# Peptides against a protein of PDB entry 3HUF, part 10

Target 1, 320 residues: chain A of PDB entry 3HUF
Amino acid sequence: MWIIEAEGDILKGKSRILFPGTYIVGRNVSDDSSHIQVISKSISKRHARFTILTPSEKDYFTGGPCEFEVKDLDTKFGTKVNEKVVGQNGDSYKEKDLKIQLGKCPFTINAYWRSMCIQFDNPEMLSQWASNLNLLGIPTGLRDSDATTHFVMNRQAGSSITVGTMYAFLKKTVIIDDSYLQYLSTVKESVIEDASLMPDALECFKNIIKNNDQFPSSPEDCINSLEGFSCAMLNTSSESHHLLELLGLRISTFMSLGDIDKELISKTDFVVLNNAVYDSEKISFPEGIFCLTIEQLWKIIIERNSRELISKEIERLKYA

## One batch from the design tools (peptide; aimed at target 1 R27 F77)

Design b2_p29_6_s3 (made by RFdiffusion4, then SolubleMPNN; its pose is not in this set)
Fold by OpenDDE base, seed 3:
Structure b2_p29_6_s3 (fold): chain B 320 residues (1-320), chain A 29 residues (1-29)
Amino acid sequence: as target 1 above (320 residues)
Amino acid sequence: EKEEKEKKEKEEKEKKEEEEYKKYYYEEE
């Protein structure tokens, strides 16, 4: 989201969140959802127009800011952004930091981008929330992205956590739920005057972890916990591969169970399968190798003695 | 007492700089 602050008292010493939309900026406007009052004698009554666009699909992958448009409203001394005079038709900015000078005012408005990018685990939740979150200036998507700051966990009571949730946890993404999204939606009016009223996702995250026994105490407990072991996996989701990498596994990939030859078996401690293949092909598993699902692997790695548990399962199947 | 005196001197300096600034640079638009 965009946050504005200013030097001196020209913004009354307060920070403000700017959501996607259009704002008239000037000395003689009243603060509301479409106006920003700036208190200086050196600025026009109506000085500039700020327009913040909704996030693009590219912004979801890059963590870039919503496009920020500035137009001068035909003022005597103009408007500058990052020491450059704004063009007569207005200019658009994609920089994360903007110093906005209104006329000869000695104090600048400082706009900065606070990154918030929400990944969803399922398309139904994305479809429900994307429009509202985009109107808050929050990029949203389903695909894995290095720019993701938050991950929406689907709370299905009694189900195992998804691979997406596992990976989001290990890459230190803040896991949130629908309750936090509801809370975000309610604060829109209250943060107009005070950006500090933005809800902290970390408290929601702590509550999710505390109330779900499927999470380890920290990502650090699992990262590289399986260093020295080797696995083979089907060419599945990128998240599955990255999850296994974060565990410190050496990974080989195959396209079908028929590609698992004696050479692959000789260098592999276990095979990781998706649920569909595991359930359909149990009878066709290669002899002399331990096959498990990612969910079964996760149940082992969350234990403090994960290395001993895996070693014991590998040994049990070698001698069976 | 020393911290309170330094804080007061800083506030008086900032107030004087603000008054000088208001006097010389506020061209009314």
Scores: peptide ipSAE 0.030, ipTM 0.411, DockQ to the pose 0.055
OpenDDE base, seeds 1, 2, 4, 5: peptide ipSAE 0.025, 0.023, 0.022, 0.023; ipTM 0.460, 0.413, 0.446, 0.435

Design b2_p29_7 (made by RFdiffusion4)
Pose (drawn by RFdiffusion4):
Structure b2_p29_7 (pose): chain A 301 residues (1-255, 262-274, 288-320), chain P 29 residues (1-29)
Amino acid sequence: MWIIEAEGDILKGKSRILFPGTYIVGRNVSDDSSHIQVISKSISKRHARFTILTPSEKDYFTGGPCEFEVKDLDTKFGTKVNEKVVGQNGDSYKEKDLKIQLGKCPFTINAYWRSMCIQFDNPEMLSQWASNLNLLGIPTGLRDSDATTHFVMNRQAGSSITVGTMYAFLKKTVIIDDSYLQYLSTVKESVIEDASLMPDALECFKNIIKNNDQFPSSPEDCINSLEGFSCAMLNTSSESHHLLELLGLRISTFMKELISKTDFVVLNGIFCLTIEQLWKIIIERNSRELISKEIERLKYA
Amino acid sequence: EEEEEEEEEEEAEEEEELAEELEEEREEE
């Protein structure tokens, strides 16, 4: 999401989260859902228009920002963005840091993008919530992405968690649920400061894993719990390979050395396991000679 | 009105000089 703040007291010492839409910025304008008051001698009463475009699907994968546009409103002293004078017809920016000078004001409005891309575990959940989050400047998607910062698990309806959830937990993604999304549906009309929505997501995550037999205490205890072991799988996607790597496994991808060297086969007279079955063991017992002894029992037998 | 426009231009020049002094102080740090 986009945030603005400034040195001096030109934004009254406050920061602000800017959603997709348009803002009029100027000396004689009141701070509301569509105006930003910036007080300085050289800033025109109505000085600049900031237009933030809604996100594209590609931004969910790249981590790129919503397009930020600035128009100078035929002002006395002009507008610059990153030291470039804003021409008529305005300019658009896809960088993550913007220094915006209004008139001859010695203090710049500093706009910066905070990473926030939300992965859903369920297509019906994505379709229900996507438009809401996109209007806040939050890209969403279903497939794996390296720019994901949060993962929405399905309602844990007294049932096992999905591989997408296990993977998000291991790569240290913040796991959230419907209750946090309901909070996000509150905030479009609001004028709130930098980092206003982020801590609640971490609180939601910390609460989810508490008293939960689908999760251990931390991603740290799960990571490299199966070191010294090896495995094999058919056409392993880079995500499943990375998931198994995070467990400390040695992996051999296939399209007398696939059988005796390899301790077990991970799926989607050889011994086979699903990742769902492997997660049950990855939690269960205690030590390295216990939590990896039940997996060593399933191999010999 | 003309006096208000000249005063606004003099105040802008003072803000520009202040932005140069702030830039020099940042380069010294």

## One batch from the design tools (peptide; aimed at target 1 I43 K76 F77)

Design b2_p30_1 (made by RFdiffusion4)
Pose (drawn by RFdiffusion4):
Structure b2_p30_1 (pose): chain A 301 residues (1-255, 262-274, 288-320), chain P 30 residues (1-30)
Amino acid sequence: MWIIEAEGDILKGKSRILFPGTYIVGRNVSDDSSHIQVISKSISKRHARFTILTPSEKDYFTGGPCEFEVKDLDTKFGTKVNEKVVGQNGDSYKEKDLKIQLGKCPFTINAYWRSMCIQFDNPEMLSQWASNLNLLGIPTGLRDSDATTHFVMNRQAGSSITVGTMYAFLKKTVIIDDSYLQYLSTVKESVIEDASLMPDALECFKNIIKNNDQFPSSPEDCINSLEGFSCAMLNTSSESHHLLELLGLRISTFMKELISKTDFVVLNGIFCLTIEQLWKIIIERNSRELISKEIERLKYA
Amino acid sequence: EEEEEEEEEEEEEEEEEEEAEEEFEEEEEE
């Protein structure tokens, strides 16, 4: 999401989260859902128009920002963005840091992008919530992405968690649920400061894993719990390979050395396991000679 | 001629700065 703040007291010492849409910025305007008051001698009463475009699907994967556009409103002293004068017809920016000077004001409005891309575990969930989050400047998607910062698990309807959830937990993504999304549906009309929505997501995550037999205490205890072991799988996607790597496994991808060297086969007279079955063991027992002894029992037998 | 044109441009800039300062002071008084 986009945030603005400034030195001096030109934004009254406050920061602000800017959603997709249009803002009029100037000396004689009141701070509301569509105006931003910036007080300085050289800033025109209505000085600049900031237009933030809604996110594209590609931004969910790249982590790129919503397009930020600035128009100078035929002002006395002009507008610059990163020291470039804004021409008529305005300019658009896809960088993550923007220093915006209004007139001859010695203090710049500093706009910066905070990463926030939300992955859903369910297509019906994505379709229900995507338009809401996109209007806040939050890219969403279903497939794996390296720019994902949060993961929405399905309602844990007294049932096992999905591989997407296990993977998000291991790569240290913040896991959230419907209750946090309901909170996000509150905030479009609001004028709120930098980092206003982020801590609630961490609180939601910390509460989810508490008293939950689908999760251990931390991603740290799960990571490298199966070191010294090896495995094999058919056409392993880079995500499942990374998931198994995070467990400390040695992996052999296939399209007398696939059988005796390899302790077990991970799926989607050899011994086979699903990742769902492997997660049950990855939690269950205690030590390295216990939580990896039940897996060593399933191999010999 | 070039020096005079530069001085006239500097004077116009100073006048615009003074007008902007007066408008700002009036807004503070309100």

Design b2_p30_1_s2 (made by RFdiffusion4, then SolubleMPNN; from b2_p30_1, 13 letters changed)
Fold by OpenDDE base, seed 1:
Structure b2_p30_1_s2 (fold): chain B 320 residues (1-320), chain A 30 residues (1-30)
Amino acid sequence: as target 1 above (320 residues)
Amino acid sequence: KKEEEEKKKKEEEEELEKKAEEEYKKELEE
């Protein structure tokens, strides 16, 4: 989201969130959803127009800011952004930090991008929330992104956490729920005169983790916890691959159970399967190898003695 | 000390804005 603040109390000492939309900026406007009052006599009554675009699909993957357009409203002294005069037709900016000078005002408006990018675990929740979040200037998507700052966990009562949730946790992404999204939706209705009124997603996250026994105490308890073990991964998502890498596993990828020969079994501690393959092929598992789902692996990983538990299961099946 | 420094800073900011206002008016009249 874009936040503006200013020197010399020209914004009344307040930080303001700018959502996607158009703002008239000047000394003789009243603060509302489309106007920014600047308290200076060294600027025009109506001085500039700020236009913030909604997030692009690219912004979801890059964590880049919503495009920020500045137009001077034909003022005598013009408008500058980062010491450059704004062109007659306006200019567009993708920098995360903008120093905006209006006319002869000795104080700058500082616009800065607070990175927030929300990944959803399921398409249904994305479909429900994406429009509202995009109107807050928050990029949203389903696919894994290095720019992801927040992850929406699907709370189905009594279901195990998804691979996406596991991976988000290990990546140290802030896991949030629908309650946090509901709160974010109400924020748009307030002329946010204070950017500090944005809810702390970390509090929501802490509450989710504290109240759910499916999470370890920290990501650090799981990262590299299986260093030195080797697995074969079959018909698994990219997120599953990255999850297993974060556990410190050596991974061999295969397309079918038929690709598992005696040589591979000799070099592999266990096989990780997706749920569909595990359930359908349970009877045809290769002899002498430990096969499990990623969800079953996760249940072992969250235990304090995960290495001992895995070793015990490997041994049990080698001698069975 | 902090309150005196904040007061001094505010007085300096008010002086800067006043000078800028005077320059703004002067150049509008030219």
Scores: peptide ipSAE 0.313, ipTM 0.833, DockQ to the pose 0.081
OpenDDE base, seeds 2, 3, 4, 5: peptide ipSAE 0.309, 0.309, 0.312, 0.312; ipTM 0.831, 0.831, 0.833, 0.832

Design b2_p30_2 (made by RFdiffusion4)
Pose (drawn by RFdiffusion4):
Formats: sequence, C-alpha cells, structure tokens
Structure b2_p30_2 (pose): chain A 301 residues (1-255, 262-274, 288-320), chain P 30 residues (1-30)
Amino acid sequence: MWIIEAEGDILKGKSRILFPGTYIVGRNVSDDSSHIQVISKSISKRHARFTILTPSEKDYFTGGPCEFEVKDLDTKFGTKVNEKVVGQNGDSYKEKDLKIQLGKCPFTINAYWRSMCIQFDNPEMLSQWASNLNLLGIPTGLRDSDATTHFVMNRQAGSSITVGTMYAFLKKTVIIDDSYLQYLSTVKESVIEDASLMPDALECFKNIIKNNDQFPSSPEDCINSLEGFSCAMLNTSSESHHLLELLGLRISTFMKELISKTDFVVLNGIFCLTIEQLWKIIIERNSRELISKEIERLKYA
Amino acid sequence: EEEEEEEEEEEEEEEEEEIEEFDEEQEEEE
C-alpha cells in the first residue's frame, strides 16, 4: 500500500495511507477521504492531484506498486517528483519511493510503498474478497508468489490445514483469516496513518496458531527437522521442492539409485507419503530422534 | 567572487519577496 509523510510540520506531523482513487492536495483544503491539506507559503490553495491506480494481477507476483500519478494544477510555483518538474498532462510513477515537492516548499511529501500482497487458499474466497482488497491497493491471488506477505487460510472447520497453509507457515508468511479480512472491509473511507493495518494481521496470526494441533509453536522448529533424510517426487514444482528443502530434505526429481538411496517418495514396491501425511509427523513427536523416529519407523516397516 | 556572492544574495531575497507577496495575496482572498 501507498503511504505519505513529510518532514517539517507540513502534514501536521502525521502520515497517511493512500488508497486507489484521486486526491486533491493543497494549502486550502481539508483532510478527508479525497483531500490532503499541506500548509506552506508557496503551495497553491489547490496545488496537485494524486491519482493512484488500482493494482493489476501482475503486481501480486512482482510486488510492484500501484501506479501513482501526479498532476500540477496550473500552479504559481510548480510541482516536482524526484526532482523532475511535473509537466502538463502530469506524470506517472511505478517506483516505490517518491519525493514530491510542491511549489518552493523546502519540505517534500515523501510517498513510499509498503509491501502487501495477499494469497488466498480458495478460489471462492478470492472472488468474494478480491475487489474489496484491490480498492485498498492490495494485490491478491491464488497461485504461489514470492511477493506474498499474507496468506488467507480457509475456515479451519475442525479439519486438516492445506499444503498452501503449511507452505505459507514455513516460508514465514503471515497467516490470516476471515476475521482480519472483515477488519479490512472497515477502512476505505478512513484517514489512517502508516502501518495501521499490519499489526492486527500479526495478532490474528499469533492467535490462529495458539491451541492449534495443525501448527507447531513456530516456523523455526519446523525448519530443517528432517535433515539427514532424502526423498523423491514426480515433476516437483519449484514450490513443493522449496517446501521439502525447508524441511531439510534432499530431493531427487524424476520424470537402483531412485530406490536405495532415497528414503521415501513424496506424492503430489517403494514407500510413499503425501506432504499432508509428512506434516502430521513433522509436528507430532519431540526431538530429532523422536519426531524423525516415527518417520524412521514408517521406512523400515 | 564577492560580486557574485552579492548577486546570489539579491536573487535569494527577490525569490523570498515573491513568495511573501503570493502568500499575502492568498491571505487577502480569504
């Protein structure tokens, strides 16, 4: 999401989260859902227009920002963005840091993008919530992405968690649920400061894993719990390979050395396991000679 | 060198005055 703040007291010492849409910025305007008051001698009463475009699907994967546009409103002293004078017809920016000077104001409005891309575990969930989050400047998607910061698990309806959830937990993604999304549906009309929505997501994550037999205490205890073991799988996607790597496994991808060297086969007279079955063991017992002894029992037998 | 410094100070003062006049015009319009 986009945030603005400034030095001096030109934004009254406050920061602000800017959603997709249009803002009029100037000396004689009141701070509401569509105006930003910036007080300085050289800033025109209505000085600049900031237009933030809604996110594209590609930004969910790249982590790129919503397009930020600035128009100078035929002002006395002009507008610059990163020291470039804003021409008529305005300019658009896809960088993550923008220094915006209004008139000859010695203090710049500093706009910066905070990473926030939300992965859903369910297509019906994505369709229900995507438009809401896109209007806040939050890209969403279903497939794996290296720019995901949060993962929405399905309602844990007294049932096992999905591989997408296990993977998000291991790569240290913040796991959230419907209750946090309900909170996000509250905030479009609001004028709130930098980092206003982020801590609630961490609180939601910390509460989810508490008293939950689908999760251990931390991603740290799960990571490298199966070191010294090896495995094999058919056409391993880079995500499943990374998931198994995070467990400390040695992996052999296939399209007398696939059988005796490899301790077990991970799926989607050899011994086979699903990742769902492997997660049950990855939690269960205690030590490295216990939590990896049940897996060593399933191999010999 | 000294004349160039003085010309720079005069240009700074003229810019300050132009900014003050623009501020006063906005205050009178209010």

Design b2_p30_2_s1 (made by RFdiffusion4, then SolubleMPNN; from b2_p30_2, 9 letters changed)
Fold by OpenDDE base, seed 4:
Structure b2_p30_2_s1 (fold): chain B 320 residues (1-320), chain A 30 residues (1-30)
Amino acid sequence: as target 1 above (320 residues)
Amino acid sequence: EEEEEEKKKKEKEEEEKEIEEFAKEQEKEE
């Protein structure tokens, strides 16, 4: 989200969140959802227009800012952004930090981008929330992104956590739920005057982890927990691969169960399958191979003795 | 150095006058 602050008292010492929308900036405007009062002698009654666009799809993957447009309203002293005079038709900015000088004001408005990017595990939840979150200047999507700061867990009662949720946890993404999204949506008006009133997702995350036995106490308990083991992976997502890498596994990939030769078996400790292949092919698994799903692997990984549990299971199947 | 400082001082005083005149004009249009 865009946050503005200013040097001196030109913004009354307050920080403000700028959501996507249009703002008239000037000396004689009243602070509201579409106006920003700036107090200085060289500032016109209506001095500039700020327009913040909704997030683009690219912004979701890059963690880049919503586009920030600045237009001077034909003022006597003009407007500058990053010491450059704003063009007559206005200019658009994609920099994360903007120093906006209105007229000959000795103080600048400092606009900075606070990165918040929400990944959804469920397309239905994305469809429900994306519009509201985009109107807050928050990029949203389904695919994994290095820019993701938050992950919305799908709460299906009685289901195991998804691979996406497991990976989000291990990569230290803040896992959130619908309750946080509701709270975030209600705060929109209160944060106009004070950007510090932005809700903290860490409390929501702590509550999710505390109340769900499918999570370890920390990501650090699982990261590299399987260092020294090797696996072969069949028909899994990129997230599944990255998850296994974060566990410290050596990973081999193959395209079919028929490609599992004696050489591969000799080099691998276990085979990771997706649920569909596991359920369909479980009768045809080669003898002496430990095959499991990621969800089955996760149930072992969350245990404090995960290495011992996996070792015992590998040994059991090699001597069967 | 003194001439440059005096020039900068004059430029600043002229700028301050221009700003003050502008501020007074804007107050009269209210």
Scores: peptide ipSAE 0.333, ipTM 0.827, DockQ to the pose 0.918
OpenDDE base, seeds 1, 2, 3, 5: peptide ipSAE 0.331, 0.326, 0.329, 0.330; ipTM 0.826, 0.822, 0.825, 0.824

Design b2_p30_2_s2 (made by RFdiffusion4, then SolubleMPNN; from b2_p30_2, 12 letters changed)
Fold by OpenDDE base, seed 4:
Structure b2_p30_2_s2 (fold): chain B 320 residues (1-320), chain A 30 residues (1-30)
Amino acid sequence: as target 1 above (320 residues)
Amino acid sequence: DEEEKKKKEEEEKKLEEEIEKFAEEEEKEE
């Protein structure tokens, strides 16, 4: 989200969130959802127009800012952004930090981008929330992104957590739910005058982890917990691969169960399969190989003695 | 150094007078 602050008293010492939309900026406007009052003698009554665009798909992957357009409203003293005069037709900015000088004001409005990027695990929830979140200047998507700051867990009562949720947890993404999204939507009006009133997602995350026995206490409990073990996996999911890497596993990939030869068996401790392959091929698993799903592996990983548990399962099948 | 300071002070004063005049002109157009 865009946040503005200013040196001196030109913004009355307040920080403000700029959601996607259009703002008239000037000395003689009243602060509201579409106006920003700036107090300085060289600032015109209606001095500039700020336009914040909704996030792009690219912004979801990069964590880049919503496009910030500045137009001077034909003022006597003009408008500058980062010491450069704004063009007559207005200019657009994608920098994360903007120093906006209105007229000959000795103080600048400092606009800075606070990165918030929300990944959804469920397309139906994305469809429900994406519009509202985009109107807050929050990029949203389904695919894994290095820019992801928050992850929306699908709360299906009694279901195991998804691979996406497991990976989001291990990569230290803040896991949130629909209750946080609802709360985030309600604060829109209150944060106009004070950007510090943004809800803390960490409390929501702590409550999710505390109330769900499918999570360890921290990502650090699982990261590199299987260092020194080797697995083979079907080359189907990048998230699954990255998850296994974060566990410290040496990973070999195969295209079909038929490619699991004696050489692969000799180099791997276990085989990780997706649920569909595990359920369909369970009868045809090669002898002497420990095959499990990621969800079954996760149930072992969350235990404090995960290394001992996995070793016992490997040994049990080598002697069978 | 003193001449540069004096010139800078005169430029700053002229700027302040220009800004004040502008503010007064905008208040009269209300």
Scores: peptide ipSAE 0.265, ipTM 0.800, DockQ to the pose 0.850
OpenDDE base, seeds 1, 2, 3, 5: peptide ipSAE 0.255, 0.250, 0.261, 0.260; ipTM 0.792, 0.790, 0.800, 0.797

Design b2_p30_2_s3 (made by RFdiffusion4, then SolubleMPNN; from b2_p30_2, 11 letters changed)
Fold by OpenDDE base, seed 4:
Structure b2_p30_2_s3 (fold): chain B 320 residues (1-320), chain A 30 residues (1-30)
Amino acid sequence: as target 1 above (320 residues)
Amino acid sequence: KKEEEEKKKKEKEEEEKEIEEFEKEQEKEE
């Protein structure tokens, strides 16, 4: 989201979130959802128009800012952004930091981008929330992205956590739920005067982890916990690959179970399958190798003695 | 430290003068 602050108390010492929308900026306007009062006689009664666009699909993957448009309202001394005079038709900015100078005012409005990108595990929840979150200047999507800061957990009663949730946890993304999204939607009016009133997602995350035994206490308990083991991976997602890498596994990727020969079995500790392949091909598993799903692996990895547990399962099948 | 404080004080005094000059220019146009 865009946050503005200013030098010389021209914004009354307050920080403000700018959501997507249009703002008239000037000395003789009242602070509301479409106006920003600046307290300096060195600015015009109506000086500039700020327009913040909704996030693009690209912004979800890059963590880039919503486009920030500045237009001078035909003022005598104009408007500058990053020491450059704003053009007569207005200019658009994609920089994460903007120094906005109104006329001859020596004090600048400092606009900075606070990155918040929400990944959804469920397309239905994305469809429900995306419009509202985009109107807050929050990029949203389903695909994995290095720019994601938050992950919406799909709560299905009695189901195991998804691979997406497991990976989001291990990559230290803040896991949130619908309760946080609902809370976030209510903050829009209160943050006009104070940007610090944004809800802390870490409290929601702590509550999710505390109330769900499918999570370890920390990502650090699982990261590299299987260092030195080797797996073969069949018909799994990119998220599954990245998850196994974060566990410290040496990974070999194969197209079919038929590609697993006796030589490979001798060098591989276990085979990781998706649920569909595991359920359909149980009868066709290679002899002498441990095959499991990611969800089965996760149940082992969350245990404090995960290395010992997995070693026992590997040994049990080598001597059977 | 003293030179940085004196520099900041001078910058603030220049800023206050620019504001005061601008205020006087605006009062002539109103």
Scores: peptide ipSAE 0.035, ipTM 0.595, DockQ to the pose 0.183
OpenDDE base, seeds 1, 2, 3, 5: peptide ipSAE 0.030, 0.027, 0.029, 0.031; ipTM 0.556, 0.534, 0.542, 0.566

Design b2_p30_5 (made by RFdiffusion4)
Pose (drawn by RFdiffusion4):
Structure b2_p30_5 (pose): chain A 301 residues (1-255, 262-274, 288-320), chain P 30 residues (1-30)
Amino acid sequence: MWIIEAEGDILKGKSRILFPGTYIVGRNVSDDSSHIQVISKSISKRHARFTILTPSEKDYFTGGPCEFEVKDLDTKFGTKVNEKVVGQNGDSYKEKDLKIQLGKCPFTINAYWRSMCIQFDNPEMLSQWASNLNLLGIPTGLRDSDATTHFVMNRQAGSSITVGTMYAFLKKTVIIDDSYLQYLSTVKESVIEDASLMPDALECFKNIIKNNDQFPSSPEDCINSLEGFSCAMLNTSSESHHLLELLGLRISTFMKELISKTDFVVLNGIFCLTIEQLWKIIIERNSRELISKEIERLKYA
Amino acid sequence: SEELEEKEEEEEEAVEEFEEEEEEEEEEEE
């Protein structure tokens, strides 16, 4: 999401999260959901218009920011963005850091993008919540993405967690649920500062894994728990390969050396396992000679 | 810092010169 702050006291020492939509910025304007007051001698009463476009699907995958546009409102002393004078018809910016000078004000309004892309585990969940989050400047999606910062697991209806959840836990993504989304549905009209929504997501994640038999204590204990082992799978997606890599496994992808060298076959007279079955062992027992002894029992037998 | 004070002074001078130009235009209109 987009955030602005400034040196000096021109924004009253406060930062602000800007959602998609339009803002009028100026010396004689009150701070509300659509106006930003910036006090300095050279700043016109109504000085600039900031327009932030809603996110595209591509930004969920690239981590790119919502398009930020600035128009100078025919002012006495002009507007610059990253030292470029804003012409008539305005300018649009896709960079993640913007230094915005209003008039001859010696202090710049500094806009920066904080990464936040939310992956859903369920298409009906994505369809229900996507428009809400997009209006906040938060890209969403279902498929795997390297720009994902948060993952929404389904209601753990007393049942096993999905592979998408296991994968998000291992790659150190913050796992959140419906309760955090309900919190996000509160905030569009609000004037809140930088990092206002992030800590609640971490608290939600820390609470989810507490007293939960689908999770161990941390991603750190899960990572490289199966080192020294090897495996094989059919047309492994780069995500499943990365998931198995994070477990410390050696992997052989196939389309007498696929059988005796390879300890087990991971699926979607050879011995086979699902990732769902592998997760049950990856949690269960204690040590490296115990949590990887149940897997060593399933191989010999 | 001294560079910041100079920038603040330049802003104040630019505003004062612009106000003087508006006053001269008003007087010429009159």

Design b2_p30_6 (made by RFdiffusion4)
Pose (drawn by RFdiffusion4):
Structure b2_p30_6 (pose): chain A 301 residues (1-255, 262-274, 288-320), chain P 30 residues (1-30)
Amino acid sequence: MWIIEAEGDILKGKSRILFPGTYIVGRNVSDDSSHIQVISKSISKRHARFTILTPSEKDYFTGGPCEFEVKDLDTKFGTKVNEKVVGQNGDSYKEKDLKIQLGKCPFTINAYWRSMCIQFDNPEMLSQWASNLNLLGIPTGLRDSDATTHFVMNRQAGSSITVGTMYAFLKKTVIIDDSYLQYLSTVKESVIEDASLMPDALECFKNIIKNNDQFPSSPEDCINSLEGFSCAMLNTSSESHHLLELLGLRISTFMKELISKTDFVVLNGIFCLTIEQLWKIIIERNSRELISKEIERLKYA
Amino acid sequence: SEEEIEEEEEEEEEEEEEEEEEEEEEEEEE
C-alpha cells in the first residue's frame, strides 16, 4: 500500500495511507477521503492531483506498487517528483519511493510503498474478497508468489489445514483469516496513518496458531526437522521442492538409485507419503530422535 | 499564474525604490 509523510510540520506531523483513487493536494483544502492539506507559503490553494491506480494481477507476483500519478494544477511555482518537474498532462511513477516537492516548499512529501500482497487458499474466497482488497491497493491471488506477505487460510472447520497453509507457515508468511478481512472491509473511507492495518494481521496470526493442533509453536521448530533424511517426487513444482527443502530434506526429482538411497517417496514396492501425512509427523513427537523416529518407524516397517 | 508573479515582483521593486528614496532624504536631513 502507498503511504505519505513529510518532514517539517507540513502534514501536521502525521502520515497517511493513500488508497487507489484521486486526491487533491493543496494549502486550502481539508483532510478528507479525497483531499490532502499541505500548509506552506509557496503551495497553491489547490496545488496537485495524486491519482493512484488499482493494482494489476501481475503486481501480486512481482511485488510492484500501484501506479502513482501526479498532475500539477497550473500552479504558481510548479511540482516536482524525484527532482523532475511535472509537465502538463502529468507523470506516472512505478517506483516505490517518491519525493514530491510542491512549489518552493523546502520540505518534500515522501511517498513510499509498503509491501502487502495477499494469497488466498480458496477461489471462492478470492472472488468474494478480491475487489474489496484491490480498492485498498492490495494485490491478491491464488497461486504461489514470492511477493506474498499474508496468506488467508480457509475456515479451519475442525479439519486439517491445506498444503498452501503449511507452506505459508514455513516460509514465514503471516497467516490470517476471515476476521482480519472483515476488519479490512472497514477502512476505505478512513484517514489513517502508516502501518495501521499491519499489526492487527500479526495479532490475528498469533491467535490462530494458539491451542491449534494443526500448528506447532513457530516456523523455527518446523524448519530443518527432517535433516539427514532424503526423499523423491514426481515433477516436483519449485514450491513443493522448496517446502521439502525447508524441512531439511534431500530431494530427487524423477520424470536402483531412486530406491535404496531415497528414504521415502512424497506424492503430489516403494514407501510413499503425502505432505499432509508428513505434516502430521512434523508436528507430533518431541525431539530429533522422536519427531523423526515415527518417520523412521514408517520406513523400516 | 505567471502574471500574478510578475505583478508581485513589480510591487516589490516599487517598495524598494520608495525605501531608497526615504534613506536619501534622511541622509540629506542629517

